# Designs tried in a protein design run: peptides against a protein of PDB entry 8HF1. Part 25

Target 1, 320 residues: chain A of PDB entry 8HF1
Amino acid sequence: NVMLYATKPTEVMVSFPHQEQVLTVTRLISAEIEKFYVSLDLMNIGVQPIRRSKSLQCLRDPSKKSFVKQLFNDFLYQMKEYGIYAASIAIISLIVEFDIKRRQAETLSVKLMHRTALTLCEKIRHLLVQKLQDMTYDDDDDNVNTEEVIMNFSTPKVQRFLMSLKVSFADKDPKDICCLVFVERRYTCKCIYGLLLNYIQSTPELRNVLTPQFMVGRNNISPDFESVLERKWQKSAIQQFRDGNANLMICSSVLEEGIDVQACNHVFILDPVKTFNMYVQSKGRARTTEAKFVLFTADKEREKTIQQIYQYRKAHNDIA

## One batch from the design tools (peptide; aimed at target 1 Q159 R302)

Design b2_p14_7_s2 (made by RFdiffusion4, then SolubleMPNN; from b2_p14_7 with V1L E2P S14K)
Fold by OpenDDE base, seed 5:
Structure b2_p14_7_s2 (fold): chain B 320 residues (1-320), chain A 14 residues (1-14)
Amino acid sequence: as target 1 above (320 residues)
Amino acid sequence: LPPIPELELPPLPK
């Protein structure tokens, strides 16, 4: 039980300004998604026969429209919380998911719905990439992955996160690093992973220092949606982190699943700590000598965050 | 309770 060890990591705060980057491109993308939702609501997908499969899939909207909206809402969240660079990575995951679902479509109407969603995703991808290229003189897709482009097209939260990694790990021995990055949402893990790969590749001081991996929590809602490949990949990613072949793990809700990871010297909480359990369990991974527990907060929420952490510290000390 | 120190970081890009 992770609660029994009085881990005393050094808690550190990173504040970031609340800037709504109101780019014209983000407004256009949001408007295109809203227009798509109107069209989606008008689509007659028919009453799909409720396959009496005992799987919890029968509890999802038989039209599958709710799932399409969920993926786009998840994308809009990524774009808002992490910026347009992160959104350019996140949209690829939607393209892959809708292409799989288009191929698996049992009806022409469902196939058409996923095709229209794909067409929108490709349009969004083009708009995002074009905006990233506005800072590059060369139309080469590889030029959009520079440290400068990543930083300029990331939210202040992500900028401060990347800067905190650079300051914390520049020119260090990779063996001395065992880092966890906690995010709230499962799809954020893959998005931040892709962003970090590109950032590390473009940052000489972190190149060959940080080897990231990501882990998403088990989809308790549908084991059928996890491809055998995804499950194998998750097991491999955990094993690589245990073996020291990866030294930074991005994870969501890992603690609810009882995933046994080694003692870490750095734990970053990129998203707000919403529960005492999340606080205790994430902090409980920072077990090495001089371990750091780094919290990210918007400047406007700083006082509220501090008070919440003090309450969690008190509650943790009363149980320990 | 000990204060939570802030990590000193360089200024954000403009």
Scores: peptide ipSAE 0.368, ipTM 0.887, DockQ to the pose 0.830
OpenDDE base, seeds 1, 2, 3, 4: peptide ipSAE 0.212, 0.253, 0.329, 0.360; ipTM 0.763, 0.861, 0.883, 0.886

Design b2_p14_7_s3 (made by RFdiffusion4, then SolubleMPNN; from b2_p14_7, 4 letters changed)
Fold by OpenDDE base, seed 2:
Structure b2_p14_7_s3 (fold): chain B 320 residues (1-320), chain A 14 residues (1-14)
Amino acid sequence: as target 1 above (320 residues)
Amino acid sequence: LPEIPELELPPLPK
């Protein structure tokens, strides 16, 4: 029980300006997704063949269209919250997923639906990459992964996060680092992981210092083959972090799901702390001497965030 | 309000 340990990490705040990246490209992408939703609603995917497993309710799998919409909504959230650079990584995950679903499609109509989604993802990818290239003189895809491009196409939150990592870990011994990064949504783990890989590779002071991994909560919805691969990957990522082969782990609500990780010296909360449980569990991982618990907040929400953390701290002390 | 120290960071890129 993490609550039994009176962990006294140093709580630190990082403020960032609330700027919505209202770029023309983000508006175009949002409009293309909205047009696609209208088209998707008009698609007749037919009655899906009932696999002989449980109840009659599976006749119309609205779940297939809803899943497609969920992925694009999750992408739109990432683009808004983390920026265009993060979106360029996030879209690749959608491409991979829709290609898998296209290949696994049991009907021509479902295959066509996933193909149409995939075509939209490729268009979005092109729009994002083109926008990243507008700052680079060279058409080389490798040139879009520079520290400068990553910083300029990231939201102020992500910029401050990356700066916080650089200030905290520049030229340190990798063995002295045990860092957790908490994000709200499971899909953000992979997006921020990809961003961090590129940032670390492009930042000499962090090269060979930070080795990131990510972990996502178990998808309780589908026990399918995908869930076995995800479970194997998650187990491997946790093991690498335990063995010290990775020293930065990006997590969602996974700690709430009872996944145990080692005591860390740094815990970053990238997204707002929404629950007392998340506060206690994440803070409870910062157990080493001089451990830091770093909170990110928009300047406009600073006071509200401080008040909320004070309430959580008080409630935690009343239970401890 | 409890004081939570700010992490000193360089300015954001312009």
Scores: peptide ipSAE 0.353, ipTM 0.878, DockQ to the pose 0.706
OpenDDE base, seeds 1, 3, 4, 5: peptide ipSAE 0.189, 0.201, 0.251, 0.346; ipTM 0.765, 0.761, 0.792, 0.876

Design b2_p14_8 (made by RFdiffusion4)
Pose (drawn by RFdiffusion4):
Structure b2_p14_8 (pose): chain A 320 residues (1-320), chain P 14 residues (1-14)
Amino acid sequence: as target 1 above (320 residues)
Amino acid sequence: FPKLEYVPPEVIPE
């Protein structure tokens, strides 16, 4: 009876070769951000509330410097984890966030700090577009070139995930498919969402089948890439997925709990599984029959992750 | 980054 309304989806793996080498432009951007941090640390904005540790044992920077550093560090993480083009999208989210803070800002000193951060972010945007541009010697067709650069300017993890996404839904009806993708970090959702938008408008077979939509938790990141203060579109993403308007969901541990959704055909956990409860809930989200469940882990982490999953399965058997 | 080829997903044994 439970299997009538419940389903044990087939759980499969997608291993990918993990490499440690990085590109030189990554070193250059790291040096630029380090120079910016060193300069900003001494920014000496108008006196701010003292921010100490959780236990007050060690000091902390003012909340605003912490916020700027946090955003830059998130951008660096997105670059380190998902390739150059992931950073190319994520830098636009940083531009939008710094513009919004400039609007919200309430002092000349803080405003100046945010404007200069915006300037550096735009310089970084131009740097990313520059390396992305210095590969058009391969060919001139910007669509297939977008597909090729995405396959080449991405980590094996990103290549492998997008490869599995293409093969799983090559020419199926958009109506027939209902899939979710889970990622860990907040701005990674928007970054990878923009990457999927580019890829959908980069391949002929997937162009009219997949509809990517992303949503995150609180501290709602901006939904656009336009910096126009107000937008005309009003319909929400969760209501879209419930209404079938969107079929590809990019969320980060938000939809895993509570949020009712129709039974989904596929679930892709882009970032490695960490918590037993979250594993159980994410698997349960693939509530439809013949549901397919996908995981991505590094080759080096295979034994550890498989052993962890066995621990989970055995724990489910033990509890039962 | 080099290109990769397709590898089918693997089932995790019980």

Design b2_p14_8_s1 (made by RFdiffusion4, then SolubleMPNN; from b2_p14_8, 5 letters changed)
Fold by OpenDDE base, seed 2:
Structure b2_p14_8_s1 (fold): chain B 320 residues (1-320), chain A 14 residues (1-14)
Amino acid sequence: as target 1 above (320 residues)
Amino acid sequence: MEKLEYVAPELIPD
């Protein structure tokens, strides 16, 4: 029972200014995705062949179009919440996913749908990379992965998060670090992981200190071959973190499902704590002596966040 | 966006 651990972490908060990225590029990308949704709604993907094991109902699989829209909606969320640098990483995950789906397509119409989505992702990638290059004098892709570019194209939340990591872990022994980073969405784990890899590589004080890994929740929607690979990868990532081959784990609500990870000395909550269960489960991982539980909040939501934490503390004490 | 300055974490009071 995670609640029975006697060691209370130090609960701290990092505030950040609320700043919406009002960039022309983000507006253009959003408009291109909306235009794509109109086109997607007009696409006739036909009747999908039902895999032999379930009943004869020729359901138009609205799930295939809905899945495409979900991925782009999640991308738009990453771009808004984490910035255009994180979006440049997130779009690669969409490219990979749509390429897999294009190759696995059982019909020409579905293949064309995923191809059209992929073409849009490549256009979005180009727009993002071009915008990142506006700060670089050289057209080399490696020049967009500097600490400066990462910071300048990240949201205030992500900037404060990265600075908090740098100050917390600069020049420390990697063995003394056991860090969890909680995010709300599954897809955020991948883009924050990619962002952290580039940030750590561009930050000398962290290069040999932090080794990030991520874990994603089980895809409950399709027990397909992809779900087997994801499960294998998830097991490997957890094992690397247990073995100390990784000392920072990015995770979503997956740890709420009772995945046993070691006692951590740092728990960062990058996104708002929306549930009491998330609070208890995430805080319950910060169990070492002098463990820190770090919340990130917009300045405008600071008071509301504090009040919510007091409510969760009270509720936790009433059941402990 | 401009690069923000570092802000130290504040303790959430008991």
Scores: peptide ipSAE 0.473, ipTM 0.928, DockQ to the pose 0.760
OpenDDE base, seeds 1, 3, 4, 5: peptide ipSAE 0.472, 0.460, 0.471, 0.468; ipTM 0.930, 0.926, 0.929, 0.929; seed 4 fails the geometry check

Design b2_p14_8_s2 (made by RFdiffusion4, then SolubleMPNN; from b2_p14_8, 4 letters changed)
Fold by OpenDDE base, seed 2:
Structure b2_p14_8_s2 (fold): chain B 320 residues (1-320), chain A 14 residues (1-14)
Amino acid sequence: as target 1 above (320 residues)
Amino acid sequence: MPRLEYVPPELIPD
């Protein structure tokens, strides 16, 4: 019962300036995705066989078009919330997913749909990489993974997050670190993981200090083969974190579903705490002595966030 | 975007 642990972590807030990325490239990408949605709606893919998966889980859109739109909508969210550097990583996840779906396509029409989505992802990738290269003197893809490029093409939220990690963990013993990073969306776990790998590799003070891992939530849309691979990855990631082979884990709300993770000394909440359950469960992981619970908030939402935390504290104390 | 300066975490009062 996570609620019974009377652990009082130090609750802290990191503010960041609210800045919308008004980049020409982000507008171009959004417009290309919108054009693609119009074309996708015109695609006749026929009636897909309703796989009666016995689990009453979400009626797979028999057209599989909703899943394609969901992936691009999640990409657009990541680009907006985390920046174009994070988007350059997120697009690779879409490329991999659409290539798998293309190869697994049961019909030529579905194969063509995923191929068209894949072609758009490659165009988006090129636009993003080209924009990252505008800050590099050399056209080599390896040069886009510098601390400077990562920071300059990340949102204020992500910049403050990375700086907070650097200051918190620079030159520390990796054994003394047990860190959780909570994000709202499942797909953000992979994106922030890839960003952290590149940031840690580009930051000498964090090299060999932080070893990130990520936990992907259960795919409610694809209960079949993908769910087995994802479950294997989840088990491996959790085991690496338990064994101390990873000391930072990026999670979505799926840690709420009773995944037993060890007591952590740092819990970072990268996205807004939207529910009381998320607050209690995430805070309830910061259980060591001197544990820190770190919230990130836009300056405009600072007062609202503080008020929300007071409401959650009150509600938690009324139940405890 | 311009690189931000580091801002220390603010304690949320009790």
Scores: peptide ipSAE 0.502, ipTM 0.945, DockQ to the pose 0.784
OpenDDE base, seeds 1, 3, 4, 5: peptide ipSAE 0.492, 0.024, 0.495, 0.492; ipTM 0.943, 0.557, 0.944, 0.943; seed 1 fails the geometry check

Design b2_p14_8_s3 (made by RFdiffusion4, then SolubleMPNN; from b2_p14_8, 4 letters changed)
Fold by OpenDDE base, seed 1:
Structure b2_p14_8_s3 (fold): chain B 320 residues (1-320), chain A 14 residues (1-14)
Amino acid sequence: as target 1 above (320 residues)
Amino acid sequence: MPRLEYEPPELIPE
């Protein structure tokens, strides 16, 4: 019963205004992706042999078109939830993935599909970078990585998150920091990691204080699809965090296997807590005497969030 | 987006 001995962390909530991004660039990007989906549906790429992986009935789209759509849908989600700055980081992950898939394509038709997706990603990247540069006088890519650009092109949620990090950790000893950041989606880990690297580098009070890492939960669906590189990265990242060489770890909520991570003094839940298990597991990492469990909520969802936390507390106390 | 001001976190009461 490892659950019983956890000191109750201080549970706090950070509210943020619900703002929909009314940017012309986001509408243009969405329209370009929709146009691409129409073109993608018309592509004849042949039926790929269904490798019957024995276990889970994830009917892998025999065309791999659903995977392409999933990546763009995840990108659109990240752009909506985290902002266009985060989207400029997220699109690089799509570019890398589609370039890998293009090179690994067994057929010319599949190669062309991934090439078309890659061309769209480069167009999206250009549109995003151009929009970030609208605030900079100089055309240098490095000028878009300022605290000001990051903040102005991040959603209210991300702005509140970054401010919470700055206030919590400014000029602290890095050895006294053990921070977890939970996000819902796998691709968000990489996106928020890239954003945090740039934010920390642009924030003098954090440059030598926070060393971020990220860990993507194992896709239980197929260990064979985890690149050897991803597995090496995960092992290195978790080891750096255990050794104190990294003091902030970004994790996806798919942590069913429980990250065997040390007791943390800060746990940030950047995305909504959707399940009791996620609540218990994430909160159960905040184990120090002064541990903080920080939730982020839209102002409109504040009451609902509080009520959900009370339900989870009750359910936890009934099991304990 | 407009830059937000810092707001202290709210304690979730027991």
Scores: peptide ipSAE 0.492, ipTM 0.942, DockQ to the pose 0.786
OpenDDE base, seeds 2, 3, 4, 5: peptide ipSAE 0.484, 0.469, 0.482, 0.485; ipTM 0.940, 0.937, 0.940, 0.941

Design b2_p14_8_s4 (made by RFdiffusion4, then SolubleMPNN; from b2_p14_8 with F1M V11L)
Fold by OpenDDE base, seed 4:
Order: sequence, then C-alpha cells, then structure tokens
Structure b2_p14_8_s4 (fold): chain B 320 residues (1-320), chain A 14 residues (1-14)
Amino acid sequence: as target 1 above (320 residues)
Amino acid sequence: MPKLEYVPPELIPE
C-alpha cells in the first residue's frame, strides 16, 4: 500500500510558456476530422451483435463509431498537448489499430468504416510528415527524426521535459537511473515512448544511457479485448524494468491495480496532477529525499499548481 | 515553435 510509506522526495516544478500552436496544418487536420465525423454519423453500420461477455456487466461495448471517434479525439489531444512531432508518431498507432479492426470486421459496412478511417489517417500522416520536412529541405523521411526537428515541432511542455531529461541523465551510468514518467492517457504512453526513442537516438549524451519502456494499465474493458500481444508486451516491459534492462518507464496513472514497480530516483509528471490519488501513487514511487518528483506547469497555471500541491500535501499529512 | 532555453527546476517550498 503506497500510502503507508512516508515518502519525502524533493518536489520540483518546471514552468513552460503557454503557446497555442497556431499552425495551419493543425487547423486543417482538425477540420478534416470534423468532416469525417459528419460522414461517420451518416454511415449505416447495422445492428452490431452484442457479444455477451460472460460477465453480467455488459460494459456496453462503445458503438464501433464511438471507438473510432475516441481514437481521433485522443489523437487531437496528443497533437495539441505534445505537438506535431508527437502527432506524427500517434497517427501510426491509429493506422495500426484501424487496420486490425478492418481485418476483424464481421460486416462489409464495418469494414468500409474502418477503411475510411485509415484513408483519413494516411492523409493526416502525409500532412504531418510534410510539415516536419519543411525544416530539413530534404524529402528523406529519416531526416525528420533529428534533435532539432523534435524540439522545434514539440510543445513548450515537451521541450522542457526533454531538456530536463538531458540535463538529469547526460553521461550517467545507466544502472544508477530508475525513472518513471507519468502521463494521463494510455495512448500517450506509446506516443511519448516513440518520441523518446527518437530523441535518445538523436542525442549522443543519452545514447546507451536511457533505455525507455512503456506500460499501459489494464483496460477497464474486459481482459478479453486486450490483445495477447499487448498483455505479453506489458509483462515483458515490466520485467525489463525490474531487471534493469530498461531504466525509464512511461506509464498512465493506473498504478492502482497492483503493478509493483520498484522505488525510483526520478518521477516526472508530464501531465497535470488532477487527483489526490495520482499525487500519492506517483510520489509514493520516489521514496528517498534524494529522489526527484518533477512537475510540469504552464506559467499561467504556476500559482494554481503550487496551491494544488499544498492541498495534496495537507491531505496526505492528515491521513498519514 | 522556437526552441526554448533550459530552465532549472524550481523547488516547491514547504
């Protein structure tokens, strides 16, 4: 039980300027997704067979349309919160998911719906890659994975996060590093993982120092919908982190359900701390005074963030 | 976006 440990990590904050991405490409992508939603609402996909999962909690399998909209809404969130570079990685995850759903489609109408979603994802991918190439003057897709391109097409939050990693871990011994990165959404774990792989590969001081992994919490959806591959990946990623073969773990806030992760010397909170439970659970992974608990905040939200941390500290002391 | 400069972490006071 994480609440039983008197954790006193060094709590620090990194501020970043609030910059709205006023890019024509992001507006165009948003408009294309909205046009697709209008088209999607007009699609007749028929009555979906209710697979009665044996558990009486019919978690109403969100309509196949609602799932498609959720994936694009998560993509739009990632593009806004993390930037165009992160969005170029996030869109690949949508392509993979919709291709799986297209192949698993039991009806022609559902197959067509997922095909139309894939066509939109490929258009979005092209628009993102073209925008990343505007800096390189080179048509080679490999040139978009430089430190410069990653930084210039990332949000101020992500730029400060990457700089904080570089300063914290440059030329360190990999065995002395145990880092957690908390994000709000499950799909963000994979997006930030892909971004970190490319950033580490482009940053000599972090090459062979940081080995990232990601874990996705168990979906509240029936374990029957988790692919055997996702479950194998999660077990492997956790084991690699326990064995020291990975020293940076990206996770969503769903540590409630018994992922026993070791004590870490760094905990980064990339997204806002929205709940007391998230604060206690994430901070509870940094057990020593030498451990760092790092928050990221927009300059305009700095005072609100500080006040929220004071309220969480008070509430934690009242129950300890 | 323009590349930001590094800013050191600020200690959150007690």
Scores: peptide ipSAE 0.452, ipTM 0.929, DockQ to the pose 0.781
OpenDDE base, seeds 1, 2, 3, 5: peptide ipSAE 0.456, 0.462, 0.031, 0.463; ipTM 0.931, 0.930, 0.626, 0.933; seeds 1, 2, 5 fail the geometry check

## One batch from the design tools (peptide; aimed at target 1 S164)

Design b2_p15_1 (made by RFdiffusion4)
Pose (drawn by RFdiffusion4):
Structure b2_p15_1 (pose): chain A 320 residues (1-320), chain P 15 residues (1-15)
Amino acid sequence: as target 1 above (320 residues)
Amino acid sequence: SEEEEELFEPIPEPP
């Protein structure tokens, strides 16, 4: 009876070769951000509330410097984990966030700090577009070129995930498919969402089948990439997925708990599984029959992750 | 498809 309304989806793996080498432009951008941090640390904005540790044992920077560093560090993480083009999308989210803070800002000193941060972010945007541009010698067709650069300017993890996404839904009806993708970090959702938008508008077979939509938790990141203060579109993403308007969901441990959703055909956990409860819930979200469940881990982490999953399965058996 | 079979590796049951 439970299997009538419940389903044990087939759980599969998608291993990918993990490499440690990085590109030179990554070193250049790291140096540029380090120079910016060193300069900003001494910004000496108007006196701010003292921020100490959780236990007050060691000091902390003012909340605003912490916020700027946090955003830059998130951008660097997105670049380290998902390739150059992932950073090319993520830098636009940083530009929008700094423009919003400029608007919310309430002092000349803080405003100046945010404006200069915006300037550096735009320089970084131009740097990313520059390396992306210095590969058009391969060919002139920007669509297939977008597909090729995405396949080439991405980590093996990103290449392998997008490869599995293409192969799983090559020419199926958009109505027939209902899938979710889970990622860990907040702005990674918007970054990878924009990457999928480009890829959907880069391939002929996937162009009219997949509809990517992303949503995150609190501290709601901006939904657009336009910097126009107000937008005309009003319909929500969750309501879209419930209404079938969107079929590809990009969330980060937000939809895993509580949020009711129609039974989904596929679930892709882009970032490695960490928690037993979250594993159980994410697997349960593939509530439809013949549901497919997908995981992505590094080759080096294969034994550890498989052993951890065995621990989970045995724990499920033990509890039962 | 054969392409899915090449990519999707089933996780065996624990011994």

Design b2_p15_1_s1 (made by RFdiffusion4, then SolubleMPNN; from b2_p15_1 with E6K L7I)
Fold by OpenDDE base, seed 1:
Structure b2_p15_1_s1 (fold): chain B 320 residues (1-320), chain A 15 residues (1-15)
Amino acid sequence: as target 1 above (320 residues)
Amino acid sequence: SEEEEKIFEPIPEPP
């Protein structure tokens, strides 16, 4: 038991205003997804053969409908939590996933289900991109990737996160940066990664400073081709981060306890800390002498967040 | 920096 004598990082908080961006486009998208759920429930896709893989109680919905709903629910969550710019990136991940599932479909009914989901994703993508273009004079999709568009179409949480990165890392030596960003959901890793790539590229002070990567928790899903690619990506991303070729790593809260990531000087917790284990594991990565552990909270949840951190500090001190 | 202090608030010590 190497009790990690973790040097106590400086714990700081970033508050953001709780603004529900009530955009007409977000209401329209939500309504289109709800209409799709009604149609999806009426779809006869038959009983899928339960592949009796003995060991993994993969709660694979034998209908595959719950998986489709999960992806759209995760998209709706990302759109709400991170904004419509992040949603424009998140929808691409759904398009890729549904196209793969459409190609892998064992039945025509399942193929049609994934095709209908894909058609909805393309409609959603168009609605999002069109809304991002409302601020651009040019109809080029690449022109929506400006610092201004990213900031304007991001939630206050994401705005404050991007500002925090700019303030922390503008014109610094890339070698002096070892940053972790923790998010709750695996799909958020890809979404925030894509957002950060575009933001860094559009921000001169960060363009040659930050090199982001992302790591999602291992899918306990059978080693399908996707899981092999994801595992290869994870290994490559971790190696790049160890070698200093990447200096910012976006992680889901499901970091396998065994991923030896180097001591970081910055740890950002973009989503609420829901568990003591998440607090200890994430904080335990901020191990340099000047390490910062940064929490994001809505202003309305500030006191509740502080009280939760006190409980976690107490519990940590009682075990140490 | 003063700009970092404007964005980053210290988590207060428990009372």
Scores: peptide ipSAE 0.412, ipTM 0.849, DockQ to the pose 0.861
OpenDDE base, seeds 2, 3, 4, 5: peptide ipSAE 0.408, 0.408, 0.404, 0.408; ipTM 0.848, 0.846, 0.848, 0.846

Design b2_p15_1_s2 (made by RFdiffusion4, then SolubleMPNN; from b2_p15_1 with E3K E5K L7I)
Fold by OpenDDE base, seed 1:
Structure b2_p15_1_s2 (fold): chain B 320 residues (1-320), chain A 15 residues (1-15)
Amino acid sequence: as target 1 above (320 residues)
Amino acid sequence: SEKEKEIFEPIPEPP
């Protein structure tokens, strides 16, 4: 029992206005996904052979339809929570996933299902990119990756997060930075990583300061080729972060208890802290003498967030 | 920094 004599980090909060960006494009995308769900429910894809891999109760939907819906629901969540810029990156992950699933399809009906999903993703990508280009004079896709476009098409939460990074790390020595960013969902790690790469590249004060990486929780999915690549990426990302070649790590809340990550001086919790374990584990990474533990909250949820943190502090002190 | 204080609010101590 290594009682984590964690030096108590400075706990701070970043408040952001709760603005539901009701863009016409987001309504259109949501409506296209709902139409697709109706069509998906009508698709006869047959009963997929339940690969009785004995050990992992992978609740693999034998229809694979629930997995398709899960990916689009995760995309809709990312679009709502992080904005249309993050959604333009998130949709690429869906395109890659559905193209792989289309190629791996054991039946023509499943292949057609993934092809239809892929076609919808390409339409969504076009709608998002077109909307990002509305602020650019140039039709070049690379011109949408400016600080201005990223900020304008991000939610207030993401705007405040990017501002928080800029004020915390502008013109600092990269070696003095050890930052963790916690997000709830594994797919959010990839889209926030892509967003940060573009933001850092477009922000001179951060371009040579922050080197981001991401780590998703281990897929309990069978060691398919994707899971091998993901595991290789995770190992490489962790090693780069340990070696100081990366100084910002984006993590899903499912950090395996056994990932020895070095003591960090900044821990950002971008999404709501839903559990005591998440609070303790994430806060327990902020171990340097000047460590900051940063929570993000909507203004309307500020008091509720504070009360939840008091409950977690109390529970932590009662166990210590 | 002053800029950090504008963005980061301390989580108040419990009453």
Scores: peptide ipSAE 0.462, ipTM 0.905, DockQ to the pose 0.863
OpenDDE base, seeds 2, 3, 4, 5: peptide ipSAE 0.457, 0.457, 0.455, 0.453; ipTM 0.903, 0.904, 0.903, 0.902

Design b2_p15_1_s3 (made by RFdiffusion4, then SolubleMPNN; from b2_p15_1 with L7I)
Fold by OpenDDE base, seed 1:
Structure b2_p15_1_s3 (fold): chain B 320 residues (1-320), chain A 15 residues (1-15)
Amino acid sequence: as target 1 above (320 residues)
Amino acid sequence: SEEEEEIFEPIPEPP
């Protein structure tokens, strides 16, 4: 039972300044999304046929509007928590999702809804890319993927995370590295994965050292084609990580209790630890004393984070 | 390394 395994990793913390990036572009994007929500609420898309699949209480909003709002809210969260560089990657996932939903639309009204959402995503993408290009002399989209641009347009949390990776893994043997990165939200896995690919490629000391993969928790969604691709990706990513072909795995906090991932030398908790189970499950991947369990906290939340960890340590010791 | 120590702070022991 992974929960009862006495793990004694070295627990460390990385503090970062709480800076709200007040960019004009982020305000504009937020305002465009709010305008879209008003328009979305006025859209008559009809009542969607409730597919009476008995077993999965998929809280499928019969209108599909709540799902659209959820994706944009998740995007806004990623833009706020990780920065505009991460947002430029996150928006691509929304574009892909809305294009698929547009193609799968059973009605013209639903097709138009997803088309309008897609058009907004393309506008947001353009605004983000244009802002990233403000630091580049070249109009080529690939030129925005430099270490400097990534760092400058990332939140202090992400900056400190990237610095933590660089100092921990620069010029090391890839075979000696087994790293987990935990994030709260499933969409953040893809976003941080894309950010890390670009950062590693732009950082000579890491380019041949880190090979990232990502794993999202299983969608309890019906085995649609997307869920089959996601399951294939997850299986491939896990296998690559087991075989040592990937040495950094980005996971959502919803690791299925049954994913046997090897003991890791580093476990990074990029987002706040919200539950005792998340603490125990993530810490349970750092089994050796030489393994690092790394928590990220804003400076203002440092003491609260420490107190929460003490409560979790106590609760863990009372069960062990 | 010194650089690791600048970034990684030990979580203090409970008082």
Scores: peptide ipSAE 0.451, ipTM 0.893, DockQ to the pose 0.861
OpenDDE base, seeds 2, 3, 4, 5: peptide ipSAE 0.442, 0.439, 0.442, 0.439; ipTM 0.888, 0.889, 0.889, 0.886

